# Peptides against a protein of PDB entry 7RZF: the designs that were tried, part 109

Target 1, 358 residues: chain A of PDB entry 7RZF
Amino acid sequence: PFQEEHLKQLYKIVPIKDIRNLYVTFPIPDLQKYYKSNPGHYLGHLIGHEGPGSLLSELKSKGWVNTLVGGQKEGARGFMFFIINVDLTEEGLLHVEDIILHMFQYIQKLRAEGPQEWVFQECKDLNAVAFRFKDKERPRGYTSKIAGILHYYPLEEVLTAEYLLEEFRPDLIEMVLDKLRPENVRVAIVSKSFEGKTDRTEEWYGTQYKQEAIPDEVIKKWQNADLNGKFKLPTKNEFIPTNFEILPLEKEATPYPALIKDTAMSKLWFKQDDKFFLPKACLNFEFFSPFAYVDPLHCNMAYLYLELLKDSLNEYAYAAELAGLSYDLQNTIYGMYLSVKGYNDKQPILLKKIIEKM
Target 2, 358 residues: chain A of PDB entry 7RZF as posed
Amino acid sequence: PFQEEHLKQLYKIVPIKDIRNLYVTFPIPDLQKYYKSNPGHYLGHLIGHEGPGSLLSELKSKGWVNTLVGGQKEGARGFMFFIINVDLTEEGLLHVEDIILHMFQYIQKLRAEGPQEWVFQELKDLNAVAFRFKDKERPRGYTSKIAGILHYYPLEEVLTAEYLLEEFRPDLIEMVLDKLRPENVRVAIVSKSFEGKTDRTEEWYGTQYKQEAIPDEVIKKWQNADLNGKFKLPTKNEFIPTNFEILPLEKEATPYPALIKDTAMSKLWFKQDDKFFLPKANLNFEFFSPFAYVDPLHSNMAYLYLELLKDSLNEYAYAAELAGLSYDLQNTIYGMYLSVKGYNDKQPILLKKIIEKM

## One batch from the design tools (peptide; made by RFdiffusion4, then SolubleMPNN)

Design b2_p15_3_s3 (from b2_p15_3 with T4K A6G D7P)
Fold by OpenDDE base, seed 3:
Structure b2_p15_3_s3 (fold): chain B 358 residues (1-358), chain A 15 residues (1-15)
Amino acid sequence: as target 1 above (358 residues)
Amino acid sequence: ASSKPGPVPDVVLNL
């Protein structure tokens, strides 16, 4: 277990690669026995969320962070870590204290709202989808994985324990939130900007670093993190599939795409899946415009239009991705291409959102 | 994203 001397530490680390990373790490109890409720997954889902009012959305809006990951990591026997990891911009590297303040403001928002059963239910449903459509692991990998899991789970639960959320435990969510405090923090900043500013070398890999105590004033600033009105819980994920019915193969099913609609303004090709038998579809749209590539100005306008369209869709992209939906938007020499892929049940919802922004 | 955090520098974890 980390002693008090190991807490409130800042590590400045020189990477081999040109990367800028922040790791905000909290020692937490071993949560393995609570796999049925998985409070660390619940918190990782919210802290790592990318939708409107998320921690990442606010940090991106400031130009400080590109990506964010939140979740639990295994430690040594008897403890785990909760880690918030961000990819820093050059500007974000100058604002690390304020980035961490925003992390504590978001954590404070989670405390103020309390545990939400509907969020747990979404995590449960997402995990159920992931379990149902789990890719066939390679037999050796699967056997080795099962052997490892048998140390943690009953034999009857080994196949499901990683995915099945069964118990909503608000008490355990609060217990983990109570460990996510400034007094328990270990911070690491990874940047080449620390080259020539380090005083220690790690024995195993020769990693150059500097270790500093975080000033008590900074810890107090984080302890007094106010509620930031920009932070909101996510809205319900409308893209989570609930219907997994597979339509029977039609008698007239062609091995190639068949033209099923031909009009002056549109052609439609269709091919039924004859191989995978998944409740998935690929919708591909090619839009043709005589103006798309007529000159460099129109080409640049078409590019800017798609970049703005993608930006306007970012609010849905993450929720869709979590639900096993994706979209792609590309410029073509004739216009634009749109693709919507994944579970077919909620594709019409995502497609409608895209069209409403076009 | 919610995921298992990637490799964290050993200096942060090795105590």
Scores: peptide ipSAE 0.172, ipTM 0.865, DockQ to the pose 0.534
Fold by OpenDDE base, seed 5:
Structure b2_p15_3_s3 (fold): chain B 358 residues (1-358), chain A 15 residues (1-15)
Amino acid sequence: as target 1 above (358 residues)
Amino acid sequence: ASSKPGPVPDVVLNL
């Protein structure tokens, strides 16, 4: 529905809240009929990725962006948008043109690599996990959601259509990538720094804004986005669970944690789940050091050590989170606490990665 | 993150 005059527009918007946001928006075809392949989700997964070589990792390394979201959004007129939304730092607000250049460099990387079936399979597996362990929504909410979904999906698919990917469609991925071009962009910058610099007011909410055409020179810079060698496709997520076996409850299962190992260096307690029957575990480790709290210097060094350890683990944090794994690292008065939580299948892998960084 | 983008200002989504 957007004609050429509606494209290549910049909106400077005054927020009510003290927020700094950038929205890079592309009109795209309605992809609802392609739910089995979900090309917009595939692209959102990659563009929104937070691992090494991601768009976010590079923009964070420059101090320009805190968070990034990429994905499709429904439009009011039988079309969709693909949107890249970032939370801007104060410095990032000064570098919006360069941030958008990096977005187009990443998109150009996706074009150069082409559609990856293994990435589609990873999305499929993640969605299958999410579907399998979907909490039962409250009956009223569920009924209302199903009624809405019935407008888009066959009755037999209504329960699964949002989650189960079935078809790898590289042609549709490329079709969407072809819409992610500078000539098809609508940019919004949301910042209080535009207060008193606006000339329009939105009729519904009274939002103050300025609309400007993006200069042709800026569009051309984005069109000529090269391959930035810092951008890489993510590695395969090694944390995606594949085994969901629930071990039978032992006949002598204790209602409380039982001491199952007692050594000079360690004690181990174990409790089997007797309530939830999920393929999940919680691993909790307390490390004791006589030096951790001996004086303020040791306390500060122990704090710094954990912050450095957390930073060194950022490589795995996002992939673990996507796979329904989490870890936590805390200073204690006795030393350090480590927790690993989520699906039990890949917890040993995450634990090994943590210990290798210690 | 890959998520449904949050609320986008209507001025960006409207003609």
Scores: peptide ipSAE 0.182, ipTM 0.868, DockQ to the pose 0.514
Fold by OpenDDE base, seed 2:
Structure b2_p15_3_s3 (fold): chain B 358 residues (1-358), chain A 15 residues (1-15)
Amino acid sequence: as target 1 above (358 residues)
Amino acid sequence: ASSKPGPVPDVVLNL
């Protein structure tokens, strides 16, 4: 178990690769016995969220962070870690203290709002979707994964325990949040900028590092993290599929796309799936504009329009991705191409959001 | 994203 002398530590690590990473690590109790509620997954979902008012959204807006991951990791016997890992920009490397302040401001927001049953339900539903389709989408590597989890779960639950959430436990969420404090932090910064500034070498890989105590002033700054009004809980994910019905194959189903609508302004081709038998669809739209590529100016305007459209849709991209939906927007020599892919149930909602921004 | 954190340097996880 980590004693007080092991906490409030800063590690400056020299990587072999040209990478800039920050790891903000908290020792937490062993949560394995609480797999039915998985409070670490709940917190990882919120802290790792990428939507408006998220931690990542604010850190991206400052140009400090490219990506963020939040979640639990196994430790030694009897404890785990909760880790917030970010990919740092060159500028973000200069603002590590302020990045961590924003992490504690977001954690403080989670404490102020308290545990949300609707967020747990979304996590449950997303995991149920992932479980239902795991073997259909990724048939390889399942056996090796099962062998690892057999040590942690009853035999009857081994197939489901990693995916199926059963119990909303606000008490356990609060218990984990109580461990996410500055006094319980271990920070690692990974950057080549520490080359020639290290005093230790790790025994196993020869990794050069420096270990320092985090100054009490910095710990106090993080302990006094206020509520930043930019941080908000995510909105409900409207893209989570609930209908998984597969329509029967029509007797007239063609092995190739059939023209089902032919008008002066639109043509529509349809092909029913005869192979995959998944509740998924691919919608592909080609829009023709006589102006799109008339000259270099119109070409550049069409490009800029599409980049602005993509940017305006970023608020939905993450929620759609979590729900197993994706979209793509591309310029074509005749205009633009739109693709919407994934679970068919909520595709109309995503398509509507795209069209409302067009 | 919510995911299992990547490889954390062992010096951070080891006592």
Scores: peptide ipSAE 0.189, ipTM 0.868, DockQ to the pose 0.506
Fold by OpenDDE base, seed 1:
Structure b2_p15_3_s3 (fold): chain B 358 residues (1-358), chain A 15 residues (1-15)
Amino acid sequence: as target 1 above (358 residues)
Amino acid sequence: ASSKPGPVPDVVLNL
């Protein structure tokens, strides 16, 4: 277990690839025995969230971070890590102290709100969806993953243990949150900008690095992280599927799309799935406009319109993706293409959100 | 994203 001398450390690491990464790492207890409640997954879901009022949304708004990942990672025997990893912009590399301050402000918001049973229920429902369809979509990846899981779970639970959340344990969520403190931090910054500024070499891979103690003044700034009013818990994910009914194949089902509506202003083609038998659909819309590509000005306006439309839909994109829904918007030589794909149950909700922004 | 963090440099994870 990490002693005090191993905490409050900053590592400046030279990468082989031209990458800029920040790793904010917290030693935590071994949570493997708590897989039925999975408090590390609950916290990773919130800290790693990409919706409005998330940590990532604020860090992106400042131009400091491109991507964020939050979650637990296995360590040596008897402990784990909770890690917040971000991809840094060039500007973000200069603002690492402020980025970490925002991480602690978000963590302080999670402490102030306390554990939310509805968030646990969404994690449970998302995991149940992922479990129910995992074997049907990716059989080759399933066997190798089961073999690894057999080392950690009872044989009877191996199929479900990674996905099945059964117990809401607010006490364990609070216990993990209590480990996410500045006094318990190990920070790594990975950047080529540290080339020629390192004094150590890692024994196994020859990675060049510098190790420094984080100044007590910086630790105190992070300990005094206030509630930032920009941070909010996510809203409920309206896109999580609950109906998985597969309609029977019609006797007149064609192996190719059939024209089911033909009007002066629209054509509708339909094909029932005859191969996959999943509660999934693909909705594809082609919009035709005589003005879309008539000249360079109209082309640029049509491009700008789609970029603004995508930006206006970004608030739903992550929640839809988590629920196994996606959309695509493209310019075409005749106008615009829209595609909505994934579980069919909540596709009408996502399609309505898109149309309301059009 | 909520996921298992990628490869972290061993110097950060090793004591």
Scores: peptide ipSAE 0.196, ipTM 0.870, DockQ to the pose 0.511

Design b2_p15_3_s4 (from b2_p15_3, 4 letters changed)
Fold by OpenDDE base, seed 3:
Structure b2_p15_3_s4 (fold): chain B 358 residues (1-358), chain A 15 residues (1-15)
Amino acid sequence: as target 1 above (358 residues)
Amino acid sequence: ASSKPAEIPSVVLNL
């Protein structure tokens, strides 16, 4: 466990690569024995959420952060870390104190709302989907993972323990939230902007860094983090599949896409899956417009339109991705391409959301 | 995203 002298520290680190990262780290107890409830996963799901009223949505809206990751990491023997990692913009590098304030405001919102059983149930359902299809999607990686997991789980539970949430434990969620405090924080900023401003070198990798104590006034500012009214719990993920039925192979199934609809304005090709036998589909749409590539102005307008459309869908894209759905939007020389991939059950919902934004 | 965070710089873990 870190001693008090190791807490409330700021590390300014020079990277080899041109990267801008912030790591906000908290020492937490070893949660391995609580794998059935996995309170660190619950908190990582919420803190790392990308939907409306999320921490990332607000930090993106300010132009300070591109990406956010929240979760637990194994530490040394007998403790773990909870980490919030963000990719910083150039502007975000100037606002690190305010970014961390927003992190504590979001954590304070989670304390105020308390543990939500419905959020736990979504995590359970998402993990159950991931487990159900794990062996079908990635068989080669499975055997190498089991050997490491056998050190932590009973043999009977080794296959399931990483995925099966069984117990809602609000007490353990609150216990971890109580460790996510400014007095327990370790901050690392990784940026080339610290080149020539460091005074230490790491013995192992030669990494140049500066260590500073975080000022007590800054710690107090974070301790007094208010309830920012922009932060909200996510809405229910509408994209989580519930139907996993596989339709029987039709007698007339062709080994290639067959034209099943031909109209003046549309052609539809279909191929049934004859190989994977998964409750998944791939929907591909090519839109043809005579205006898409008429001149450089129309090309630039079509590009800008798709970038704006993608941006307007980002919040749905995350919820869909968690549920094993994805979309892609591309400009083509003839117009636009849309792809929707993943579990077939909720594809119509995602497709409807895309069309409503078009 | 909720994921195992990227490699924290060894400086933050070991110091």
Scores: peptide ipSAE 0.077, ipTM 0.837, DockQ to the pose 0.591
Fold by OpenDDE base, seed 5:
Structure b2_p15_3_s4 (fold): chain B 358 residues (1-358), chain A 15 residues (1-15)
Amino acid sequence: as target 1 above (358 residues)
Amino acid sequence: ASSKPAEIPSVVLNL
């Protein structure tokens, strides 16, 4: 366990690769025994959220961060880490203190709202979907993971323990949130900009670094993190599938897409799945416009239109992805292409959202 | 994303 002297430390690390990363790390208790409630996953879901009013959304809007990952990680025996990791822009590297302030403002928002049972239920439902289809996805590396899990979970629960949330434990969520404080922080900044400014070398990999104490003034600034009104809890994920019914193969099922609708304005091809037997569909739409490729201006307008359309759909993209839905929008010579893929149950909802923005 | 964070530099974990 880190002693108090190992807390409030800043590590400036020289990478081998040209990367800019920030790691905000909190020592937390070992949460393994709480796998049925998984409070670290609940917090990682919220802190790592990418929807409107998320930490990432605000940090991206400032041009400081490209990506954000939040979650628990195994530590040494008897403790874990909660980590917020961000990919920094060049500008973000200059604003690390303010990025971390925004992290603490978001954490303060989570404290103010308290644990939400509906968010837990959403995590439970997402994990249940992932579990239900895990064995149907090619088990790359499954055996090595099972062997590790057998040391920590009863044999009967080994397959389920990583995925099945059973117990809403607001007390454990609050307990972990209470560890996410400035006085408990370890910060690492990874950047080539620290080359020639380091005074230590790591024994194992020869990584050059500098260790500094975070000034008490900076710790106090983070301790006094207010409620930033830009931060909001996510909305309920409307894309989480609940119906996994697989329709029986029709007797007249064609091995290739059959033309099932032919009109002056539309052609529709359909092929039932005869191979995978998954509650998944792929919807592909090609839109034809006589104006799409008439001249360079129309081509640029069609490009700009799709970029604006993609931007207007960003509010749904992450929620859809979490629910195992994806969409793609591309310019074609004849107009545009739309693809919607994933679980079939909520595809009509996502498709409606796309059409409402078109 | 809620994912297992990337490999934290060993410096942060092993100290």
Scores: peptide ipSAE 0.073, ipTM 0.839, DockQ to the pose 0.530
Fold by OpenDDE base, seed 2:
Structure b2_p15_3_s4 (fold): chain B 358 residues (1-358), chain A 15 residues (1-15)
Amino acid sequence: as target 1 above (358 residues)
Amino acid sequence: ASSKPAEIPSVVLNL
């Protein structure tokens, strides 16, 4: 069990690789017995969210962070860690205190809004989708993962326990949020900039590090984290599939794409899936413009247009990805290519969002 | 993203 002497610590670590990482860690109770509600997954979903008003969105807007991961990790017997991990930019390495302030502002926003049953339901639905298709997608490393899970779950539940959320437990969400406080923090900064500034070596890997107490003034700054009005809960994910029906193979199904529409302005090819039997589709659109590559200026304008279009769609990209949807936009010598892939049920919604930004 | 955090240096975990 972490004693007070192990809390409020800063570790400056020299990596072998040229990486810049921040780890903000909190000791939490063992949540294994609460697997049916998984409050750590709920919090990891929100803290790790990438949509508008998210922690990552604000930290990216400042140029301090590239990526963010939030979630629980197993510890020793009787405790876990909640961890917020970010990839730091060179500028972000100078602003670690302010990055952590923003983390506590976001956590304070989660306390102010309280536990949301609709967010739990989205986590439940996303996990149910992931479970339903897990074996069909043949994820590499499934067997090694099961061996670890067998130590924690009944044999009958081992296959399902990681994915099946059953119980909304707002009390457990609040209990975990109460552990995500500055007084309980352990910070690790990983950067080559600490080379020659370390005084300890880790025995297992020879990792050079320095350990320091975080100043009480910095802890107080984080304890007094106000509500930052830029932080918002995510909107509902419109892309979560609900229909998984696989249409029967038509008797006239062709082994190759058939031309089903031929007009002066459009051609459409269709092929039904005869192999995978998944409720997934691939929509591919090629747009032809006589202006796209007429000269170098138009080529550069077409490039800039697609970069701006991609940027304008970033608000949907994460929600689509979570729901097992993806899109791609590319310049072609004749104009533009659009691809929409993933579960077919909500593809029309994503396609509409793309077209509304075009 | 919500994912299992990357390998945290053992120094941070081995208390």
Scores: peptide ipSAE 0.084, ipTM 0.841, DockQ to the pose 0.492
Fold by OpenDDE base, seed 1:
Structure b2_p15_3_s4 (fold): chain B 358 residues (1-358), chain A 15 residues (1-15)
Amino acid sequence: as target 1 above (358 residues)
Amino acid sequence: ASSKPAEIPSVVLNL
């Protein structure tokens, strides 16, 4: 159990690899008994979100952070950690205090909005999708996960307990948010820039580090974190599949793609799935333009067009990925290629969003 | 992303 002397600490750690990481860690109660509500997953979903108005979106806009992960991790017996981990840019390494201020501003936004039942329902639906298809897609990863889960859940619930959200518990969400405070923080910065500036060595791995108390003035700055108007809750994820119907294999189903439409401006090939029997589809579009690669100027314009198109779709990319949808956009010698893959139910919505930005 | 954080340095977890 962390005493007050173990809180408000900064660790400067020398890595073996050339990496720049920040770990903002909070001791929290053991949440294992609350698996049916999983308040740590709810908070990890929001803090780790990558959409507009997210913590990551703001930190990326400043050029300080590349990636962000939020969630709970097991500790010793009777406690866990909530951790926000970011990959730092060279500039972000100079702005660690401000990065952590933004983390506390986002957490303060979550307190001000309060627990949202619709966000819990989306987490429930996403987990139900992941559970329903886990065994059909990746049988080899299943056995190793079950063995670990058997230590924490009843045998009857082991298959479902990691994924089954049943109970919306706003009280437990607030309880965890009350632990995400500056007075309860442990900060670790991992960078080669600390080489030759360490005074301690860790006994188990020989990791060189320096430990410092975080100044009370810095703790007070984080305690006084205001509501930053750039932070918003995510919008509802329109890409979450709800229909999982698998159409019967047609009697005339071809083993290869058949040409089902041939016109002067378009050809369409179709193949029904005869192997996987999943509610998934692959949509592939090849666009032909006589101007796409006629000269270096047109090549550069076609490249810039696709980069701008990708940037304009970034607001949907994360929500689509969470829902098991993906898209790809590539330049080709004849024009462009578009691919949309994943669950079939919401593919038309994603395809419409892409076309509206084209 | 919402995921289990990568291996945190033992120094941060074991203290």
Scores: peptide ipSAE 0.092, ipTM 0.845, DockQ to the pose 0.518

